# Peptides against a protein of PDB entry 4QMF, part 20

Target 1, 175 residues: chain A of PDB entry 4QMF
Amino acid sequence: ESSFMTLFPKYRESYLKTIWNDVTRALDKHNIACVLDLVEGSMTVKTTRKTYDPAIILKARDLIKLLARSVPFPQAVKILQDDMACDVIKIGNFVTNKERFVKRRQRLVGPNGNTLKALELLTKCYILVQGNTVSAMGPFKGLKEVRRVVEDCMKNIHPIYHIKELMIKRELAKR

## One batch from the design tools (peptide; made by RFdiffusion4, then SolubleMPNN)

Design b1_p10_8_s3 (from b1_p10_8 with E2K P7E)
Fold by OpenDDE base, seed 5:
Structure b1_p10_8_s3 (fold): chain B 175 residues (1-175), chain A 10 residues (1-10)
Amino acid sequence: as target 1 above (175 residues)
Amino acid sequence: MKIEFLEDVE
């Protein structure tokens, strides 16, 4: 039997309580057990003797990881699909200065979220910036591009540079 | 899409 656990921040508790029955139903279809521990502030997923596909536990692990980082359930549950992958990119350790961190993180979002929307469209990914992480869901190729843009942004390379590059690549591929 | 960030410790 396999088991995975993730911690979640206190501010996420209320939401997780609200949607936990939905999580349970989604995982029950695959005979994966799950536990929400409000004292510890953790989510756990486990295989059972009835689990048919042992690989689904890894997707269940990803599900609770995404939920812990504020991805809403209707989006996060898509990770259980075979064609969907995800990445949780830690961005909090690229700079020591908090003000610089905040400024660079804001660049990922851009005015009215336009930078982030452009990146989502170009990579065909869902992207959520929250706290010290960026969560992304989509095809592997797109996820690799997202990670590159996100990490470079924290290294003071403005996302607009990569957006222009991705646009050019798309135009070339369209021919 | 959430534009306002929630600060937390990982």
Scores: peptide ipSAE 0.160, ipTM 0.778, DockQ to the pose 0.058
Fold by OpenDDE base, seed 3:
Structure b1_p10_8_s3 (fold): chain B 175 residues (1-175), chain A 10 residues (1-10)
Amino acid sequence: as target 1 above (175 residues)
Amino acid sequence: MKIEFLEDVE
C-alpha cells in the first residue's frame, strides 16, 4: 500500500471541509481512501486492497497538493484524468526582497489578470497564482512553457516578452 | 477583477 500526505494553510480549512465529501466520492471511484485532518492541517490519500490502478495514487497525491494551494475542487479533480498533468511552481525563493517579490508576482497577473489569461490561452493551461506558488494544469508542453515564464518573471524577465514570443511561435506553427 | 494573494506561513 502507498500513502501520501500534504499540509495545507489555515485559510483553506473552511473550504476543504465544505468540499471533502466530494473529494471522497471522486477518490472512491478509484478505491483510494482519503483523510482530512483538521488538527494537523493535512490531507492524506492511500491505496486500498481494492485499488485497481496502482498509478492513480500519484494523481491523488497531485489532487491534494493542488487543493492545498487554493485550486478549487471542480478544477483540481480534473487531475484524475489520464490526459491531465499539473505543476506547482515555488516562486518565493527567487527574490529576497519582499517588495520586489510582490511587484514581480503582480507582473504575472497583470492589469485585471489579462497577462495571466493570455498565458493560459497560449499554453492551454489553467494557472493560479496564490501566495508563494503558481499552480498549473494542462498538457506537458504547456506546463513547461508556464514554468519558464513564471520563473523568468521572478528573475525580472517580463512576461509580456514571453507572451509575444509564444504568439509568434503559434503563428509560425499554423499549417 | 482583483486577484487576492493570500500569504503562506513561512
Scores: peptide ipSAE 0.149, ipTM 0.763, DockQ to the pose 0.057
Fold by OpenDDE base, seed 4:
Structure b1_p10_8_s3 (fold): chain B 175 residues (1-175), chain A 10 residues (1-10)
Amino acid sequence: as target 1 above (175 residues)
Amino acid sequence: MKIEFLEDVE
């Protein structure tokens, strides 16, 4: 038997309460139990006697992690699919200066979100920048690329350079 | 039984 818990920020409480029945239904298909604790501000997933696939609990863990970091349920629930992976990249510890952090984080998004959209397309990932994390969902190869771009951005390497590189790699892969 | 707690708050 396995159990995982994640805390979520207060600002997510209302949303999580709203969608929790959907979470329960999705996990019930896999015989994974779940609990939303509004007092503690936590989500818990656990295997049951009827859980058949032992790996699904890890996906359930990822699900609640994604939900805690503001990924909407219709997207987050896709993590339960076998072909879907995710990554929650902590970006808050790369710089100590708040203004610098904000500026670098904004670079990931870019004007009108165009930088982020380009990165999503090139990596075939869903990407959400929220607070001190970047949540990504997609193929492992794409996730690896996302993490590189995100972390390098926080290290003051502008995403445009990586985007250009990814574009070139994509073109080469077509040959 | 394996119990793991993950804190994921800002």
Scores: peptide ipSAE 0.041, ipTM 0.693, DockQ to the pose 0.020
Fold by OpenDDE base, seed 2:
Structure b1_p10_8_s3 (fold): chain B 175 residues (1-175), chain A 10 residues (1-10)
Amino acid sequence: as target 1 above (175 residues)
Amino acid sequence: MKIEFLEDVE
């Protein structure tokens, strides 16, 4: 039997309490047990004797990881579906200067969220920027592209460069 | 549209 635990920030507590019954129900379908510990501030998932697919525990692990990083449940629960992958990209360690960090993080979002929206469309991924992480969900190929753009952004390569690149690649693929 | 980020306790 396998188990995984993740900690969540205090500001997520209220939300997680609200949706935990939904989490439980979703995981019950796969015979995965789960526990929300409000004292420790943790979520735990574990296999049971009735778990039929041992690999589903890894998706359950990813589910609680996504929830911990502010992904809403209706989106995060999609990780339990086949062919849906995710990535939680740590962005807080690329720069030491807080102002520079904030500026670069904002560049990833762009005016009115247009940069992020464009990236989501081009990669066919869901992307959420929150705190020191960027959470992404989608096809593996798209996730690789997202990680590249996100990390490069934190390395001071403006996302617009990659957006243009992805647009060109898309147009070429249609030919 | 205003984009807001919550900071982690870390």
Scores: peptide ipSAE 0.068, ipTM 0.717, DockQ to the pose 0.058

Design b1_p10_8_s4 (from b1_p10_8, 4 letters changed)
Fold by OpenDDE base, seed 5:
Structure b1_p10_8_s4 (fold): chain B 175 residues (1-175), chain A 10 residues (1-10)
Amino acid sequence: as target 1 above (175 residues)
Amino acid sequence: MKILFEPEVE
């Protein structure tokens, strides 16, 4: 029997309570049990004696991880699909100076979110910037590109450089 | 696309 637990911040409690029946129903299709603990502030997923595919528990783990990081349920539940992968990129430890961190995180988002939107389109990924992490969902190739751009941004390489590179690469691939 | 800079549990 396999089990995974993820903590969530207090501000997510109300939302998670609202959608938990939907989470339960989605996981029941795979005979995965789940528990929402409001006292501890945790979500747990477990295999059962009726779980047929043992690998689905890892996707269930990823589901609760994404939900804890403010990904909405209609998007997060797509992780249960075979062709969908995710990545949670920790960005809070690249710089010690808080002002520098905020500045670089803002560069990743860009004016009116345009930089982030461009990156989503070019990588075919969903991307959410939340606190000290960036959550992404999509194909493995796209996720690899997202991680590179995000980490380089925190290392003071402006995202516009990579966006230009990705645009050129895409144009060449059309030939 | 959503952007949140709120304190969080990590």
Scores: peptide ipSAE 0.027, ipTM 0.685, DockQ to the pose 0.052
Fold by OpenDDE base, seed 1:
Structure b1_p10_8_s4 (fold): chain B 175 residues (1-175), chain A 10 residues (1-10)
Amino acid sequence: as target 1 above (175 residues)
Amino acid sequence: MKILFEPEVE
């Protein structure tokens, strides 16, 4: 038997309550049990005797991790697909100054979200910037690129440089 | 794509 638990912030409680039946239904298809603990503020996933694929519990773990970081359920549940991976990138500890942190995080988003949208398209990933984390979902190769761009952004390397590089690489790959 | 700047503890 395997189990994983993830804590979620208080502001996420109301949403998680509303979608938990959907979470349960999605995991039931894989015979994974789940529990929402509103007192502790936690989500738990567990294998059962009926769990056929032991590896699915790791994807269930990732599901609750994504939900805890404000990823909407319709997007987060895609993690259960075989070709889908995810990454939760902690960005809050790169800079101690709050104003500098906010500024660099804003660079990742860009004007009207254009920088983030470009990064999503180039990496074929979904990307959510929330608080001190960036959640990403997509192919493993794309996730590696997302992490590099996100971390470099917090290290004061402007995302536009990486976006230009990714565009060139994509163009070359078509040849 | 989505952006949220809600406070959180990590």
Scores: peptide ipSAE 0.025, ipTM 0.670, DockQ to the pose 0.056
Fold by OpenDDE base, seed 3:
Structure b1_p10_8_s4 (fold): chain B 175 residues (1-175), chain A 10 residues (1-10)
Amino acid sequence: as target 1 above (175 residues)
Amino acid sequence: MKILFEPEVE
């Protein structure tokens, strides 16, 4: 029997409470039990005696991790699909200066979110920039590319450079 | 695409 727990920030409480029945139903299909603890501010998932696929607990772990980082349920629940992977990238520790952090994070988003949208399209990933983390969902290859662009952005390599490279690679792959 | 800048729970 396996279990995983994740903490969530207080501002997510009302939303998580609203969608928790949907979380329960989604996990029940796989015989995974779940608990929302509003006092501790935690979500827990665990296998049961009826759990058929032992690997699904890892996806359930990822589900609650994504929900804790503000990914909406209709998107986060897709992690339960076999072909879907995710990554939660911590970006808050790359820069000590707060102003520099904010500027670099804004570069990742770009004007009207256009930079981030371009990255999503090129990597075939869903990407959410929230606080000190970037949450991504998609194919492993795309996730690897997202992590590279995100981390390099925090290291002062402008995302436009990587976007241009990804565009070139995409065109070359159409041969 | 969605953007949220709340602090992370450590």
Scores: peptide ipSAE 0.029, ipTM 0.694, DockQ to the pose 0.050; fails the geometry check
Fold by OpenDDE base, seed 2:
Structure b1_p10_8_s4 (fold): chain B 175 residues (1-175), chain A 10 residues (1-10)
Amino acid sequence: as target 1 above (175 residues)
Amino acid sequence: MKILFEPEVE
């Protein structure tokens, strides 16, 4: 039997409690067991004797990982679909200066969230910027593009540069 | 799309 566990921050506890029955129901369809530990502040997923697809446990692992990083359940549960992939990008270690970190993270979002929205549309991904992580869900090729833009932004390459390039590539692909 | 700048447990 395979098992995966992830910790979640305290502020996420109330939400996770409210949706945990939905998590359980979604995973039951795949014969995956799950446990919410409020004392430890952890979520666990486990295969059972009835688990037919052994690979589904990795999807379940990704589900709890996404939930821990503030992705809402209606979006996170889509990870259980075969055609859906995800990526959780740690951005907190790219720069040591806190002010510089905050400034670069804000560049990912842009004014009124326009930069992030543009990136979501161009890559066909869902993207959430939260704390020291960026969570993304979508097609693998789109996720690769998201990771590049996010990491480059933390390395002081402005996202608008990549957005422009992606726009051009998209227009060329329509011909 | 959401923007949250709250502390994380990693």
Scores: peptide ipSAE 0.026, ipTM 0.673, DockQ to the pose 0.052

## One batch from the design tools (peptide; made by RFdiffusion4, then SolubleMPNN)

Design b1_p11_1_s1 (from b1_p11_1 with I2L M10L)
Fold by OpenDDE base, seed 5:
Structure b1_p11_1_s1 (fold): chain B 175 residues (1-175), chain A 11 residues (1-11)
Amino acid sequence: as target 1 above (175 residues)
Amino acid sequence: SLVEKAIEELE
């Protein structure tokens, strides 16, 4: 039997408590057990004797990882689908200056969230910028593009450059 | 803006 555990920050506790029954129900369909530990601040998923597909435990691992990074349950639970992948990109260690970090992180979102929306549309991914991480869900090709844009942004390459590039590539692919 | 035009085209 296999198990995976992830820690979550204290501010996430109240939300996780409210949706944990939904998490349990979703994982029960695959005979995966789960535990919410409020003392340690952790989530655990485990295979059982009735688990038919051993690979589903890896998706369950990804589910609790996404939930720990503030992805809402209705979106995070989609990770259990075969065609859905995810990535959690750590952005907090690229810049030492806090003001510079906040400025570059805000560039990912842009005015009225339009930069992020354009990136989501071009990559066909869901993207959430929260704290020191960016969480993304979608096709593998799209996820690779998201990681490149996010990391380059933290390295002071503005996302608009990549948006232009992706738009050009999209037009070329139609031919 | 370019971003706004992109959104209009992609939606």
Scores: peptide ipSAE 0.421, ipTM 0.929, DockQ to the pose 0.159
Fold by OpenDDE base, seed 1:
Structure b1_p11_1_s1 (fold): chain B 175 residues (1-175), chain A 11 residues (1-11)
Amino acid sequence: as target 1 above (175 residues)
Amino acid sequence: SLVEKAIEELE
């Protein structure tokens, strides 16, 4: 039997309590057990004797990882689908200056969230910028592109450059 | 803007 545990920040506790029955129901379909520990501030997923697909535990691990990083349940639960992958990109250590960090992080979102929306469409990924991480869900190829754009942004390469590149790539792929 | 045009084209 396999188990995985993820810690979550205090500000996430109320939400996790609210949706935990939904988490349990989703994982029960795969005979994966789960535990929310409010004292420790952790989520745990475990295989059981009834778990048929041993690989599903890895997806369950990813589920709780996403939930810990503020991805809402209706989106995070999609990770249990076969065609969905995810990535949690740590962005907090690229710059030491807090103001610079905030500015670069905001560039990922852009005015009215349009930069982020464009990136989501181009990569066919869901992308959430929250705190010191960027969470993404989608096809593996798209996730690879998201990570590059996100990290480059934190390295002071504006996302608009990558949007242009991805648009060109998209046009070429149609031919 | 370029971003807005991209969104319109992609949706």
Scores: peptide ipSAE 0.421, ipTM 0.929, DockQ to the pose 0.157
Fold by OpenDDE base, seed 3:
Structure b1_p11_1_s1 (fold): chain B 175 residues (1-175), chain A 11 residues (1-11)
Amino acid sequence: as target 1 above (175 residues)
Amino acid sequence: SLVEKAIEELE
């Protein structure tokens, strides 16, 4: 039997307590057991002798990873679907200057969140910018594009460059 | 803006 554990920051505790019954119910459908440890600040998922699909434990691992990084449950639980993948992109180590980090991170969001919205639409992904990570959910092709845009942004390549490129690619792909 | 145009076309 397989198990995975993820630590979560203290500020997520109240929310995780609120939705944990829903997490349990969602995983019970797949005979995956789960534990919320408030003392350690961890979430654990594990297979049982009744687990039918051995691969679902990897999706359960991804679920708790997403929840730890502030993705809301109604969105995060979609990771259990076969056609859904995810990525958690660490952005906190690209820039040494804190002010520069904040400015570049804000570029991903843009005025009124429109830059992020455009990226979500172009990549067909859900994208959440929070703290030192960017969480994304969607098709593998879209996730690859999101990671490129996010990392390039932290390297001082403005997202608008990639939006232009993605728009051109979209036009060329029309049949 | 280009971003706004992209949103309009993609929605």
Scores: peptide ipSAE 0.423, ipTM 0.929, DockQ to the pose 0.157
Fold by OpenDDE base, seed 2:
Structure b1_p11_1_s1 (fold): chain B 175 residues (1-175), chain A 11 residues (1-11)
Amino acid sequence: as target 1 above (175 residues)
Amino acid sequence: SLVEKAIEELE
């Protein structure tokens, strides 16, 4: 039997408590056990004797990972779907200067969140920029694009460049 | 803006 555990920051505790019954119910459908440890600040998922698909535990692992990084449950739970993948991109170590970090992170979002929205549409991914991580969910190809854009942004390549590129690629694909 | 146009086109 397999088990995975992830720690979550204190500020997520209240929310996780609120939705944990929903997490349990979602995982029960796959006969995956789960535990929320408020003392340690951890989430654990485990296979059981009734777990049929051994691969689902990996998705459960991803679920708690996403939840730990502030992805809302209604979105995070979609990771249990076969066609859904995810990526948690650490962005906090690309820039040493805090102000520069904040500035570049904000570029991912853009005015009125439009940059992020455009990226989501172009990559067919859900993207959440929170703290020192960017969480993304979607098709594998889209996730690769998201990671490229996110990392490049932190390396001072403006997302608009990639949006232009993705738009061009989209148009070419229609031909 | 380009971004806004992209959104409009993609939605």
Scores: peptide ipSAE 0.427, ipTM 0.930, DockQ to the pose 0.157

Design b1_p11_1_s2 (from b1_p11_1, 5 letters changed)
Fold by OpenDDE base, seed 5:
Formats: C-alpha cells, sequence, structure tokens
Structure b1_p11_1_s2 (fold): chain B 175 residues (1-175), chain A 11 residues (1-11)
C-alpha cells in the first residue's frame, strides 16, 4: 500500500476543514483513504485493499498538493480526471530582493488580471499565483509553456513577450 | 494596452 503526505500553512487550516468532507467523498469513489491532521498541519492520502487502480494514488497526491497551495477544491478535484495534469512552480528563490520579487510576481497577474487571463487562454490552463508558488492545471503541452513564462518572468523577461509568441504560434496552427 | 488587445483577439 502507498501513502503520501503534504504540509499546509496555518492560514489554510480553516478552509481545509470546511471542504474536507468533499475531499473524502471524492477520494472514496476510488477507495482512497485520506486524513486531515490539524495538529501537524498535514494532509495524507493512502491506498486501501479495495483500491482498484493503483495509479490513482498519484493523482490523490497531486490533489492534496494543490489544496495546500490555495487552489480551491472545485478546481483542484479535477486533477483526478485522466486528461488533467498539474504543476506547482516555486518562484520564491529567483530573486533575493523582496520588493523586486513582488514586482515581478505582479507582472504575471497584470492590470486587472489580464496578463494571467491571456496566459490561461493561450495555454488552455488554469493558473493561480499565490505566495511563493504558481499552481497550474491543464494539458502537458500547456503546462510546459506556463512554466517557461513563469520562470522567465522571475528572470525579468516580461510575460508580454511570450504572449506575443504564443499568439503567433496559434495563428500559424490555424493554417 | 497590448495585453488587452491580445485578449480581445482571443475572445
Amino acid sequence: as target 1 above (175 residues)
Amino acid sequence: SLVEEAIKLLE
């Protein structure tokens, strides 16, 4: 039997308590057990003797990883679908200066969230910028593009450069 | 803005 555990920050505790019954029901459909430990601040998922598909435990691992990084449950639970992948991109270690970090992170979102919306449309991904991580869900091709844009942004390459590139590629693909 | 124009083209 396989087991995976992830820690979550204290500020996430209240929300996780609220939705944990929904998490349990979603995982019960696959005979995956789960535990919310409020003392340690952890979530655990485990296979059981009734688990039919052993690969589903890896998706359950991804589910709790996404929840720990502030992805809301209605979106995070989609990771259990076969056609859905995810990526959690650590962005906190690219820049030592806090002010510079905040400025570059804000560029990913842009005015009124328009930069992020454009990236989501072009990559067909869900993207959440929160704290020191960017969480993304979608097809593998789109996820690779998201990671490139996010990391380059932290390296001071403005996302608009990649948006232009992706738009050109999209036009070429229509031919 | 350039980003706003891009969004319009994608919608």
Scores: peptide ipSAE 0.045, ipTM 0.741, DockQ to the pose 0.139
Fold by OpenDDE base, seed 3:
Structure b1_p11_1_s2 (fold): chain B 175 residues (1-175), chain A 11 residues (1-11)
Amino acid sequence: as target 1 above (175 residues)
Amino acid sequence: SLVEEAIKLLE
């Protein structure tokens, strides 16, 4: 049997308590057990003797990782689908200056969230910018593109450059 | 803006 545990920040506790029955129900379909520990501030997923697909535990691991990073349950639960992958990109270590960090992080979102919306459309990914991480869900190709844009943004390469590049690539790919 | 134009083209 396999088990994975993820810690979550205190500010997520109330929400996780609210949706935990839904988490349990979703994982029960795969005979994966789960535990919410409010004292430790952790989520645990575990295979059982009735778990049919041994690989589903890795997706369950990803589920609790996404939930810990503020992805809402209706979106996060999609990770259990075979065609869905995810990435959690740590952005807090690229810039030492707090003000510069905030400015560059805001560039990922853009006015009215339009920069992020454009990236989501071009990469066919869900993207959430929260705190010191960016969470993304989608196809592997799209996830690779998201990571590049996010990390480059924190390295002071504006996302608009990549958006233009992705648009050009999209047009060139049309047959 | 380029971003806004991009969104319109992609929708």
Scores: peptide ipSAE 0.051, ipTM 0.753, DockQ to the pose 0.164
Fold by OpenDDE base, seed 1:
Structure b1_p11_1_s2 (fold): chain B 175 residues (1-175), chain A 11 residues (1-11)
Amino acid sequence: as target 1 above (175 residues)
Amino acid sequence: SLVEEAIKLLE
């Protein structure tokens, strides 16, 4: 039997409590057990004797990882689908200056969230910028592009450059 | 803006 545990920040506790029955129900379909430990501040997923597909535990691991990083349950639970992958990109260590960090992180979102929306459309990914991480869900190729754009942004390369590049690639792929 | 135009083209 396999088990994975993820810690979550205190500010996430109230939300996780409210959706945990939904988490349990979703994982029960795959005979994966789960535990929310409010004292430790952790989520755990485990295979059981009735788990048919051992590989599903890895997706369950990803589910709790996404939930810990503020991804809403209705989106995070999609990770259990076969065609869905995810990535949690740590962005907090690219710059030491807090103000510079905030400015670069904001560039990922852009005015009215338009930059982020453009990236989501071009990569066919869901993208959430929260705190010191960017969470993404989608096809593997799209996730690779998201990571590149996100990390480059934190390295002071504006996302608009990559948006242009991705648009060109999309047009070429239609031919 | 360029981003807004891009979004419109992608929809």
Scores: peptide ipSAE 0.045, ipTM 0.742, DockQ to the pose 0.164
Fold by OpenDDE base, seed 2:
Structure b1_p11_1_s2 (fold): chain B 175 residues (1-175), chain A 11 residues (1-11)
Amino acid sequence: as target 1 above (175 residues)
Amino acid sequence: SLVEEAIKLLE
């Protein structure tokens, strides 16, 4: 039997407690067991003897990973779908200066969240910028594009540059 | 802004 565990920060505990019954119900459909450990601050998913699809445990692993990074359950649970992939991009180590880090991270969001919204539309991904990570969900091609934009942003390449490129590519694909 | 215009074009 396969098992995966992820730790979550203390500030996430209250929310996870609230939605854990929903997590359990979603995973029960696939005969995946799950445990929320409030003392350790961890989530665990496990295959059972009744697990039919052995690959679903990897999606369950991704589910708890997303939840630990503040993705809300109604969105995170979509990872259990066959056509849905995800990526958790660590952005905390690209810049040593805290103010510079915050500035570049904010560029991903932009005024009124418009930069992020544009990126989501162009890549057909869900994107959440939180703390030292960016979580994304969507098609593999879109996820690859998101990672490029996010990492380049932390390397001081403004996201608008990539958005313009993606817009051009989209228009060309329509012809 | 360019971003706002882009969003309008994409929606």
Scores: peptide ipSAE 0.050, ipTM 0.751, DockQ to the pose 0.167

